Peptides against a protein of PDB entry 3OGK. Designs and how they scored, part 154

Target 1, 307 residues: chain A of PDB entry 3OGK
Amino acid sequence: ATPDRLSRRFPNLRSLKLKGKPRAAMFNLIPENWGGYVTPWVTEISNNLRQLKSVHFRRMIVSDLDLDRLAKARADDLETLKLDKCSGFTTDGLLSIVTHCRKIKTLLMEESSFSEKDGKWLHELAQHNTSLEVLNFYMTEFAKISPKDLETIARNCRSLVSVKVGDFEILELVGFFKAAANLEEFCGGSLNEDIGMPEKYMNLVFPRKLCRLGLSYMGPNEMPILFPFAAQIRKLDLLYALLETEDHCTLIQKCPNLEVLETRNVIGDRGLEVLAQYCKQLKRLRIERGADEQGMEDEEGLVSQRG

## One batch from the design tools (peptide; made by RFdiffusion4, then SolubleMPNN)

Design b1_p23_1_s2 (from b1_p23_1, 11 letters changed)
Fold by OpenDDE base, seed 4:
Parts: C-alpha cells; structure tokens; sequence
Structure b1_p23_1_s2 (fold): chain B 307 residues (1-307), chain A 23 residues (1-23)
C-alpha cells in the first residue's frame, strides 16, 4: 500500500501499523531494500490523517525529523506510539515526541536501535505526562536515563499499568515500585549477584497488582522474592533469567494461575511436565534456544520431541 | 565468574536475535 492510497481510502483512520522487512535493527544493519522509511507515511499522517491516535512502526527506518514531524502534527491527539525494532533515530527524536505529545498513553521502543545523546526525553516525560499507561523500552540499552525519572512517572501517571525497561539495577527501582500502585506488568531490570550480600533483594516490595513479570538475570537465589505473590502471576518472562531446569520446576509449581510463559529450552522436558501438571490455565508457551545451556551441569536442559 | 559468563551469554543471545531477523 502507498501512503496516498491509504489516506484517500481511510481519511478517518485512528490506528496505523506498518511493518518493514526483517532486519538487524539492533546493530543498525539495514539493507536498503528492506524495512522502509517512515518518512512518506509521516508526511501523509501530517497532511491527511487528522484523526490518527495510534501509530505502530515495526522494523522501519525512523529519523529524528520523522518523529518531530509526527509529534507536531498529532500533538496531544497522539495516544500511542510504538517504535518496534526501529532504527535511525536518536533520543532527540524521543524528546520531540514527549515534548509535543503530552497526553501519550503508550510509548514503546522495544528492541529499537538508536543513538543515546542524553536522558532528557525521560525527564521531560516525567515532568509533563500524567496520562501514560504503558512504557516499554525493553531490550534497549540506556545509560543516561535516571531511575528517579521513572519513579516520577509512576507517581504522576496513576493509570500506569505496564512498564518494561532495560538494564536498571533493580534496587534503584524501589522508589518506582512503591510509586507504581497500579502496575500490573514489569519486565527488565537487572538482578546483580553480591557475594557479600546474598539476600540484597529479599526485601524488595513489588506493586500489589503485579501479575506479569520478567526480571532479567534472576537466578535461584533471587527467585524467592516472587514466592509471596507467585500465585498471582499470570505471565512470566524467563527468557533472560538465570534459572536451570530444577529452578523452573520450583517456580512453576508456585504459579498455578500462569497463562503465559516465555523461557528457554533449559526448562527441559521435566519443566514442561511440571508446567502441564500445575499450570492448567496456560494459554501460551514460548520456548527459545538459549546460549547459556551449553556446559551447564543440568543435563535435562533440553526440550525433546517427547516432551 | 560463572554467573557473569551466563549473563554475557544472554546478552549475546539478545544480539543474535537481531541478526537472525536478517535471514
């Protein structure tokens, strides 16, 4: 489809999702004939799609100029922006979005590749937004953003229900979790082992409504922090957890209401058996090949055709 | 050491996923 044809056919379009061809967006490896530039679409949005509230770009090339144009064209009417596995922009583009779209409810940049100039975009979002419901920059690497701004967002956005972040030390998010009273979903962070303080995370308090969770680098020593509310967990992302087969079995047994599980093949046939036994409400299972299963002592860390 | 190795492996896994999408 062409942008012009879309606007002519659907002048009152409220939601647009564009998908580019698969590419290594994380490394900015984009073949010229793949993905596609959002520029012509942003131009069309700016000129002809005056009711557009939701934009989802997947595997597209997005420049700061594109984001700036989109931001100014839609302003407070933009409720959802998803930059899903996109590339070509910097944090200046994000700053433009949050500056002009002050009523944005969903902001996603999961697995997008971008140049980080500063943390101003998150600060601006924290200072001026009260509408945010979903914030997702999972699988991104920010070094210049502040966990304090995330806390401010949680305090100011009472409808905030889902937050997925990059590699924040989880203890730096204590204030965030305390403020995020309505949070139902959290993914990301970083659990870091401290040999001198093995129970450093045991007093971590999660939001009361939390039921969808994925903590990065969670090992068996940290896993018990979930036990008090494990029966409440409906979705679990263990893709980047440091759990072995036995650890999976232990955790799964405590999650009888689990509906969605994402993990690696380290779950093994045994873990799948336990899952079938204890998680009768399971609706979705995603198993990916792991990189750390090689050389692990747990010989059961493989899913067979029998499992 | 072992935990750090595993963390690095997971970081590599994240990177590899992006590369697999090219193909």
Amino acid sequence: as target 1 above (307 residues)
Amino acid sequence: KERERRREALRKLRAERSLEEIF
Scores: peptide ipSAE 0.302, ipTM 0.836, DockQ to the pose 0.277; fails the geometry check
Fold by OpenDDE base, seed 5:
Structure b1_p23_1_s2 (fold): chain B 307 residues (1-307), chain A 23 residues (1-23)
Amino acid sequence: as target 1 above (307 residues)
Amino acid sequence: KERERRREALRKLRAERSLEEIF
């Protein structure tokens, strides 16, 4: 479809999702002519889609200028922006979005590739937004943003229910978790092993309503921090956890209300058996074949056709 | 060193995941 054709056909469009070139094209697996820039679409949005409140770009090239144009065109009418696996922008583009779209409810940049100039975008969001429900920069690398701004967001946004972050040290998020009283979903962070303090995370207090969780780099030593509320967990993202087969078994048996599990082959047939035994409410299971070093070393970390 | 290893593992997983969505 072309942008102009879309606006002519649907002048009152409220939600738009565009899919661009798959990222594997970066590996010369797909012809370069596939996919696209958001620029022509942003132009069309700005000129002709005056009721658009939700925009989802997936695997598209997005420039700071595109984001700035979109931000100014939609302003406080923009409720949702998802930059899903996009590239081409910097944190200046994000700053423009949060500066002009002060009532944004969902901001996602999961797995997007960008140039980080500063942490101003998150600070601006913290200073002015009270509407945020979903914040997702999962699987991104920010080095210049402040955990304190995330805490401020949690304090100011009473409807904040889902937050997915990059590699924040989990201990730096203590204030965030205390402030995020209505948080139901958290993914990301960074659990870092400390030989001198093996239980450094044991005193973490999670939001009381937390039921969807994916802690990055969680190993068996950190896993017990979930045990106090494991029975209320409905979704686990273990894709980036550092758990072996036995650890999976240990955790799964403590999550009888688990509905969604995402993990790697390291779960093994044994883990799947335990899952079947203890998680009778399971609705979705995702097993990724991509093995990290630990997944390859686990002799039991193979899922057969029987599992 | 360990943190870098973990980040590298994450990057590898992301790359592999992206390939699986194409194929």
Scores: peptide ipSAE 0.256, ipTM 0.825, DockQ to the pose 0.249; fails the geometry check
Fold by OpenDDE base, seed 2:
Structure b1_p23_1_s2 (fold): chain B 307 residues (1-307), chain A 23 residues (1-23)
Amino acid sequence: as target 1 above (307 residues)
Amino acid sequence: KERERRREALRKLRAERSLEEIF
C-alpha cells in the first residue's frame, strides 16, 4: 500500500502500524523505494491523517526530521508513539517528540538503534508530561539519562502503569519505585552482586500493584526480594536472569498465579515439571536458548523433547 | 569472575537477538 492510497481510503484513521522489511536489507544499499523509510508516511500523516492518535513503526528507518515533522503535525493529539526496532534517529528526534507531544501516553523505543547526544528528552518529558501510561526503552543503551527524571515522571504521571528501562543500577531507581504508586509492570535495570554486601537489595521496596516483572541479572541471592509479592506475580521475564534450574523451581513454586513465563533453556525438564504442578493458570510459556548454557554440560539445565 | 562471565554472555545474547531478527 502507498501512503496516498491509505489516506484516501481511511481519512479518519486513528491508529497506524507499519512494519518494515527485515533488517537484512540494511546491510545492502537499501533502494529508497523498498518501503523501509517512514518519511513518505510521515508526510502523509502530516497532510491528510488529522485524526491519527497512535503510530507504531516496526523495523523502519526514522530520521530526526521525520520525528520533528510528526511531532509538530500531531502535537498533543499524538497519544502513542512506538519506535519498535527502528534506527536512524538521535535523541534530538526524541526531544522534539516530547517537546511538542505533551499529552503522549505511550512512548516506546524498545530495541531501537540511535545516536545518543544527551539526556534532555527524558528531562523534558519529566518536566511537562502528566499523561504518560507506558514508557519503554527496554534493550536500549541510554547512558546520559538521569534516574531522577524517571522518578519525576513517576511522581507526575499518576496513570503510569508500565515502565521498561535499560541498564540502570536498581538502587538508583529506589526513588522511582516509591513514586510509581500505580506501576503494574517493570522490566530492565541491573542487579550487581556485591560480595561485601549480600543484603544490598533486600530493602528494595517495589510498587504494591507490581505483577509483571523482569529484572536483569537477578541471581539467587537477589531473588528473595520477590518473595513478599511472588503470589501476585502474573508475568515473569527471566530471560536475562542469572538463575539456575533449582532457582527457577524455587521461584516458580512461589508464583501460583503466574500466567506468562519467559525464560531460557536453563529451566530444564525439572523446572517445567514444577511449573506444571504449581502454575495452573499459565497461559504462555517462552523458552529460548541461552549462550551461557552451551558451556555447562549439566544435564539438568536442558529442556528435552520429553519435558 | 563467573557471574561477570555469565553477564557478558547474556549481553552477547541480547546483541545476537538483535542480529537474528535481522536475518
Scores: peptide ipSAE 0.295, ipTM 0.839, DockQ to the pose 0.278; fails the geometry check
Fold by OpenDDE base, seed 3:
Structure b1_p23_1_s2 (fold): chain B 307 residues (1-307), chain A 23 residues (1-23)
Amino acid sequence: as target 1 above (307 residues)
Amino acid sequence: KERERRREALRKLRAERSLEEIF
């Protein structure tokens, strides 16, 4: 569909989702007029889609100018912005969004590639937003943002229920977890083993309602931090955990209410058997092939064609 | 050493996922 045809047919459109081509194709000489650019859509939104509250761009090219135009056009009416696997923008574009869209409820940049200029966008969000429900910059590399701003967001946004972050040291998020009283979902962070301090993470206090979790680089030594609330876990993202087959078995046995599991092939046939035995409420299972498994000789860590 | 290798592998996995929709 063309932007113009969409606005004519649906002038009261509240939600728009656009999908571009896979990123591999974006690195090829894509003509400037390719439907992968959000620019013509942002123009149409600005002019004709005055009720649009939710925008989801997936695998699109998004410039700072596009974000600025969108931000100014929708302002406090914009409730959801998802830059899902997008590219072409910088943190200046994000700053424009959070500056002008002060009532945004969902802000997602998951797996987007961008140029990071500073951490001002998160600071601005922390200073002015009280509406945020979902913040997701999972699988991104922000180095200039502050965990203190994340804590401030948690304090100010009482409806904050889902936060997915990049590689923050989990201990830097202690204040965030304490403040995020209604948080149900957390993904990301970084668990870093310290041989000199084996109990480094044992005193972590998670939000009481936390039931969807994906801690990056969680190994068997850190895994016990989940045991006190494992029975309430409904979703686990173990895609980026450092758990072996046996560790998977141990954790899965403690999660009888698990509904969604995302993991790697390391779960193995044995892990799948344990999953079937203990997780009767499982609705979705995602198994990825990890690069770490290509070199591991242990036959037990592979899901066979029988599984 | 092994944990670091695994972390690197996971980083590669993240990079690959960013390029391709596997699911």
Scores: peptide ipSAE 0.311, ipTM 0.840, DockQ to the pose 0.381

Design b1_p23_1_s3 (from b1_p23_1, 11 letters changed)
Fold by OpenDDE base, seed 2:
Structure b1_p23_1_s3 (fold): chain B 307 residues (1-307), chain A 23 residues (1-23)
Amino acid sequence: as target 1 above (307 residues)
Amino acid sequence: DERKKRIEQLEKLRKSQSLEEIE
């Protein structure tokens, strides 16, 4: 489909999702005319799609100019922007979005690749937005943003329900968790082992409504921090956890209301058995290959390929 | 450090998965 055809057919379009081809274009392996650039779409949005409030770009090339044009064209009418696995922009583009779209509810940059110039975009978002419901920069490499700005966002955005972040030290997010009273979902962060302080995370207080969780690098020593509210957990992302088979069994037994589980094959047949026994409400199960699959000699740590 | 090694392995796995999407 072409942008002009879309606008002619659907001039009152409110939501647009565009999917580009795989990231081969990022390496200049595909000609520029493959349709991976959002530029022609942004032009069409600016000129002809005046009711558009939700934009989702997946695996697209997005420039700062594209973001700036989109921001100015839609302004406070833009409620959702998802840059899903996109590339080509810098934090200046993000700054333009949050500066001009002050009523944005969903902002996603998950797995996007960009050049980080500064942390101003998050600061600007913190200073002016009170509408945010979903913030997601999971699997990104922001190094210049401040946890304090995230805390400010939580304090000011009372409808904030889902936040996914990069590799923030979890202890730096204590203020954020205290402020995010309505938060239901959290993914990311970084749990770091400290031999001198094995219980450094035991006093973490999570939002009371938290039920969807994925803490990066959570090991068996940190896992107990979930036990006080494990019964209310409905979704677990353990793809980046450091849990063995037995640890999985321990945690799963404490999550009887689990509906979605994402983990590695380290869960094993034993873990799956425990899952079947204790998690009767399970709806979705994702099992990915393990990073240490070749190093595991114990068959119990592997999911059998029976069937 | 075993923990560090595991984290590195996870990061490598993530990168490899990204490449698989290209293929």
Scores: peptide ipSAE 0.398, ipTM 0.851, DockQ to the pose 0.255
Fold by OpenDDE base, seed 4:
Structure b1_p23_1_s3 (fold): chain B 307 residues (1-307), chain A 23 residues (1-23)
Amino acid sequence: as target 1 above (307 residues)
Amino acid sequence: DERKKRIEQLEKLRKSQSLEEIE
């Protein structure tokens, strides 16, 4: 479809999802006729799709100018923006979005590549947004954002239920977790082993409603932090955990209400047996290959997005 | 450090898998 055709057929469109080319192509020139650039779509949105409140760009090239135009065109009517595996923008574009779309509920930049200029966008979001429900910059490389701003967001956004972040040290998120009283999902962070302080994470307090979780680099020493609420866990992302087969078995046995599991083949037959035995409500299972099994086929389950 | 090495391997896997994704 073309932008003009879309607007003519659906002038009252409220939600738009566009898919670009595979990620590998994002690093090369993508011809306009391939639909790789969002520019013509943003132009059409700005001019003719005045009821659009949800935008999802997947594997698209998005410039700061595109984001700025979108932000100004939709302003507080924009409820959802998903930059899913997109590229071409900087944090200035994000700043424009959060500056003009102050009632945004879902903001996603998962696996997007960008140039990071500063952390102002998150600060601005923290200072002015009270509507946020989903914040997702999972598997991104923000280095200039402040965990304090994340805490502020949690404090101010009472409906915040899902947060996925990059490589924040988990201990820096203590304040965030304390503030995020309604948080149901958390992914990302960074668990860092400290030989001199082996129990550095044992006093972590998670939000009481947390039931979907994926802690990066969680090993067997850190895994026990989940045990107090393991029975309420419904989704686990273990793709970037440092758990062996036995660790999987231990954790799975404690998660009888598990519905979604994403892990690697290190779970093994034993782990799968334990999973079948203890997790009767399991609906989705994703098993990816490990570092040492490049030739193995992956079993991928469905991945859901919230927002 | 073994842990650091394992983390690096996971990061490498993430990057490679992402680049190979065709959806």
Scores: peptide ipSAE 0.377, ipTM 0.842, DockQ to the pose 0.299
Fold by OpenDDE base, seed 5:
Structure b1_p23_1_s3 (fold): chain B 307 residues (1-307), chain A 23 residues (1-23)
Amino acid sequence: as target 1 above (307 residues)
Amino acid sequence: DERKKRIEQLEKLRKSQSLEEIE
């Protein structure tokens, strides 16, 4: 489809999702005529799609200028922006979005590639937004943003229910978790082993409604922090956990209400058997490639093709 | 450190799988 054709056919469009080329192609020079750039779409949105409140770009090239134009064109009417596996922008573009779209409810840049100039965008979001429901910069690398701003967002956005972050040290998010009273989903962070303080995370307090969780680099020593509320866990993302087959079995047995599990091949046939035995409400299972298939030969578990 | 090595490998895996994703 073309932007002009879309606006002519659907002038009252409220939600738009555009998919670009496969992610591998984003690292090569993509000609403008391939439809990988959002620029012509942003132009059309600005001019002819006056009711558009939700925009989802997946695997597209997005410049700061594109974001700035979109921000100014939709302003407080923009409720959802998802930059899903996009590239080409900097944090200046994000700053423009949060500056002009102060009533945004969903902001996602999961797995997007960008240049980080500063942490102003998150600070601006913290200072002015009270509408945010979903914040997702999972699998990104922000080094200049402050966990204090995330805490402020949690305090001010009472409808905040899902937050996925990059590599924040989990202990730096104590204030955030305390403030995020209605948080149901959290993914990301970084659990770091400290031999001198093996129970450094044992006193971590999670939001009471938390039921969807994916802590990065959670090993067997940290896993017990989930046990107090394991019965209320509905979704687990273990793709970036440091759990072996036995650890999976231990955790799964404590999550009888688990509905969604995402993990790697390390779960093994044993883990799947335990899952079937203890998780009767399971609705979705995702098993990704692990060390056994990607040169990481330290994994113990294998899922058979027959299993 | 074995843990650090494991994390590094996991990060490499994350990156490679993301690049290879085809819809």
Scores: peptide ipSAE 0.371, ipTM 0.844, DockQ to the pose 0.321
Fold by OpenDDE base, seed 3:
Structure b1_p23_1_s3 (fold): chain B 307 residues (1-307), chain A 23 residues (1-23)
Amino acid sequence: as target 1 above (307 residues)
Amino acid sequence: DERKKRIEQLEKLRKSQSLEEIE
């Protein structure tokens, strides 16, 4: 499909999703004029897709100029932007988006690769946005953003329901969690063991509606922080947890309402047995290979009890 | 030490998935 044909056929298009080639190929093998660049699409959006409010780029090359053009073209009409595994932009592009699209509801850059210049984009978002519902920069490498801005976003965006972040120390997000009263989903952060203070996370207070969770580097010592609301958990991401087989069993037994589990093969047959026994509402199970098996093709198992 | 090593492995895995994932 070409951009111009799309606009002619669907002038009132509200949602657009574009997919590029696998990321590895994009970096090494894709010529400049390949459809992996969003530029021609952004041009078409700017000119002819004037009702577009949702844009999802997956594995695309996106420049700051592209983002700037998109931002200015759609402005407050843009409700959703997903830069899913994209590359080619910097935080300046993100700044342009949040500056011009102040009513954006969903902002995702999960697994995107970008150059970080500063944390201004998150600060700008915190200062001006009150509409945000989903913020996702999971599996990204931000070092210059402030958890205080995240807290401000939570305070100002009362419809904020899903937040996925990078490697923030969880204790730095205490204020965020307190402010995010309607938060249902949280992924990311960083749990860091402190031998001198083993209970450092025990007093962590999570939002009352939290039911989808994935805490990075959660080990068996930190896992008990979930127990008070484990029965409320519907989705659990353990891909980056530090849980052994028996730890999985312990946690799963406490999550009878679990619907989605993502974990690694460390769960084992034992864990699967426990899962089957205690989690009767399970809809989706994703099992990946462990980190120690890196270098081989991932063996992923997706099991859905309902298809 | 072991925990740190495992975290490092996960971090490497995360980066690898981001850069080279094929779906």
Scores: peptide ipSAE 0.382, ipTM 0.847, DockQ to the pose 0.300; fails the geometry check

Design b1_p23_1_s4 (from b1_p23_1, 11 letters changed)
Fold by OpenDDE base, seed 5:
Structure b1_p23_1_s4 (fold): chain B 307 residues (1-307), chain A 23 residues (1-23)
Amino acid sequence: as target 1 above (307 residues)
Amino acid sequence: MEREERRRQLEELRKKRSLEEIE
């Protein structure tokens, strides 16, 4: 499909999702006429898709100019922008989006690759947006954004229900969690061991409605912070947790209402047995290969094909 | 040291999975 054909057939299109080629191909020499560039689509959106409020680019090449054009063309009509595994832009492009699209509800840049110039985009979002429902920059590397801006967003956006972030120190997000009263999903952050303060996370207070969770680098020492609301957990992302087989068993036993589990092969057959025993509401199970698999001597640490 | 090494491994895993994903 071409952009011009789409607009001719569907001039009242409200949602558009475009998929490029796998990310690996984007780092190779790609012909200029490859469908992975959003430029022709942004041009078409700007000219002919005047009712478009939701845009999802997956594995596309996106420039700052593309984002600027999109932002100005759709302005406050843009409710959703997902830059899913995209590349080619900088934080200036993000700044343009949040500056011009002040009523955006969903902003996603999960696993996107970009050049970070500053943290102004998040600050601008914090200063002017009150509509945000979903913010997702999971698995990105922002070093210049402020957790205070995230807190401000939580305070100002009453409908904020899902936030996924990069490697913020979890303790820096205390204010955010306190402000995010309606938050249902949180993913990311960074739990860091402190030899001098082993219980540094024990007083962490999570939003009362939190039921979908994925804390990065959560180990067995930090895991107990989930126990007070473990029965409320519906989705658990343990893909980047530092939990061993027995730790999985311990946590799973406390999550009887678990519907979605994502983890690594470290869960083992033992973990799967416990999962089957205690999580009767389980709908989806994702088990990924992990680097930690090679070091496991215990057969229980490996998931067999029988599980 | 053990925890730091495990973290690095997970970070590498993140990077690899992003590149290896097939649509």
Scores: peptide ipSAE 0.331, ipTM 0.845, DockQ to the pose 0.323
Fold by OpenDDE base, seed 2:
Structure b1_p23_1_s4 (fold): chain B 307 residues (1-307), chain A 23 residues (1-23)
Amino acid sequence: as target 1 above (307 residues)
Amino acid sequence: MEREERRRQLEELRKKRSLEEIE
């Protein structure tokens, strides 16, 4: 559909999700002149979709100008912005969004590619937003943002329930975790082994309501930090954990209320057996092929076709 | 060294997935 047709048909549209690069079957339904650019849609939103509160762009090209126009057009009426696997913008565009949309509840830029100019956007968000519920820049490479701003966001946004971040050192997020009293979901960070300090992370305190978790580079030495609240864990993302088959078994046995598990084939048939035995509430299982399985001598680290 | 290499492999996996979804 074209933007103009959409606005005419649904002038009171509150939520819009656009997907770029459609399947071949859907390609003929999208005018080539629109391509993957959000520009014509942003123009239409600005002019004719005055009740739009939620915008989700997936695999779209988004410029700073597009973000600026969207921000100014929707201002505090914009509650959700998801830049899902998008490209073409810089942190200046993000700054415009958080500057003008001060009541935004969901801000996502997961797996988006962008040029990072500074960390001002997160600072601005920290200084003025009290409405944020979901913040997600998972699988991004921000180097100029401050963990202190994330902590400030946690203190000021009492409804903050889900945060997914890049490769912050977990110890830099101690203040954030202490402040994020209502946090239910956390993904990302970076756990780094220190041979000289084996208990580096043992005193890490997580939010009491945390039940959905995905820590990057968590190994068997760090895994015990989850044990105190493992029984309340409902979702685990182990895709980027450094756990072997036996480690999976150990952790899974401690998570009887697990509903969602995402991991690599390193879980093996043994891990799947343990999962079936201990996790009776499991609803979703995602197993992906890992690159680390190349050269593993342990045959148990492979999921067979029998399972 | 082993952990660092595994980490590198996971990072590469991340990059590959991002590319595959774009293709």
Scores: peptide ipSAE 0.317, ipTM 0.843, DockQ to the pose 0.260; fails the geometry check
Fold by OpenDDE base, seed 3:
Structure b1_p23_1_s4 (fold): chain B 307 residues (1-307), chain A 23 residues (1-23)
Amino acid sequence: as target 1 above (307 residues)
Amino acid sequence: MEREERRRQLEELRKKRSLEEIE
């Protein structure tokens, strides 16, 4: 499909999702007009899709100019922007989005690759947005953004329900968690073991409504911080947790209302058995192969062909 | 060391995931 054909057929389109090619192809020499650039679509949005409020680009090439044009064209009418595994932009593009689209509700750049110039985009978002519901820059590497801005966003955006972040030290997010009273989902952060402070995270207070969770690098020593509210957990992302098979079993037993589990092969047949026994409301299970499985000595930590 | 190594492996997994089409 072409942008112009789309606008002619659906001039009142409110939501657009475009998918590019797998990311690996983006590093190869490909024709400029293969369909991976959002530019022609942004042009069409600006000119002819005046009802568009939701844009989702997946594995597309997005430039700062594209983002700037989109931002100015849709302004406060833009409610959702998802840059899903996209590339080609810098934080200047993000700044343009949050500057001009001050009523944006969903902003996602999960797994996108970009050049980070500064943290101004998050600061601008914190200063002017009160509408945000979903913020997701999971599996990104922002080094210049401030946890304080995230806290400000939580304080100002009372409808904020889902936040996924990069490798923030979890203790830096204490203020954020305190402010995010309606937060239901949190993923990311970084739990860092400190031998000198075994109770480093034990006093961490999570939002009361939190039920979808994925803490990066959570090990068995940190896992107990979830126990007080494990019964209300409905989704767990353990893809990047440092849990062994037995740890999985321990945690799963405490999550009887678990609906979605994402983990690695380390869960093993044993973990799957425990899951089946204790999680009767499970709807979705995702198991990926991890590099850590190759180093495991315990055969029980592997999912057999039965699983 | 063990934890650090496992962490490194997870970081590699993240990189791999970003390059592949997944659900």
Scores: peptide ipSAE 0.332, ipTM 0.844, DockQ to the pose 0.399
Fold by OpenDDE base, seed 4:
Structure b1_p23_1_s4 (fold): chain B 307 residues (1-307), chain A 23 residues (1-23)
Amino acid sequence: as target 1 above (307 residues)
Amino acid sequence: MEREERRRQLEELRKKRSLEEIE
């Protein structure tokens, strides 16, 4: 409930997850009495939670000062930092984290809103970290970070197994994929259609252990790049793929070991039928409504009550 | 539907989910 109560009761706490209230309108428009600021928690962490290794803030306001304090307080003892749908910080705060927490293993900023000043944080991470296992800035809009730094991270962090990124052009990540020999999960990127070069992505080489992926804006022309390793795919995130119902059917048929599927209603009853037929190991299915559903050309893309 | 339009809609979906997702 309160930071001070927590520290008194659990002085040896190793993992802390805090959830703020859902956003009402704007990500950065939270009343002072909202209880969504991490500041009092960071203060408590700094003073009294000396064994804390993992911090997860969800939907909270996080300032650069908060991040700086946290970074300096925990330093190389901090193994996990998740800024999950947080706001209020800039890349300077991220820079502080990666500068002081040189042994961080998990760094997440998924769906966080921030002010991007530069790409130094990723560069610093690339230059000094060798411990990173999970890097996730999925659904973020970094424009000033370098794919080369991501490649360097992959080269230096041999335990890197999961990377989720924003809208990097996938071809810019060729070096990253080559270096990320142990990568099991990749989400994000951007597949961009080129009418003059329809097979521009066909020669992409993915990490050999890749089995969980979600390529943003993947259409039917790009989908075949998955076929060589489709049998080893266990998780597919198709939420932001540009696949129609029939495309779903095509891909699903090639993924007999699929365990987790996330997609939109465009999968349709037919897609669900195919899924049931070919994916006997399916454990989780998430179907969300998409903005593009009303514009579907294929009427079979609708999931009925019967389906 | 044109691919570009579909892409735009997905981008909007991303933004909407980021703001409106209920925990």
Scores: peptide ipSAE 0.334, ipTM 0.848, DockQ to the pose 0.341; fails the geometry check

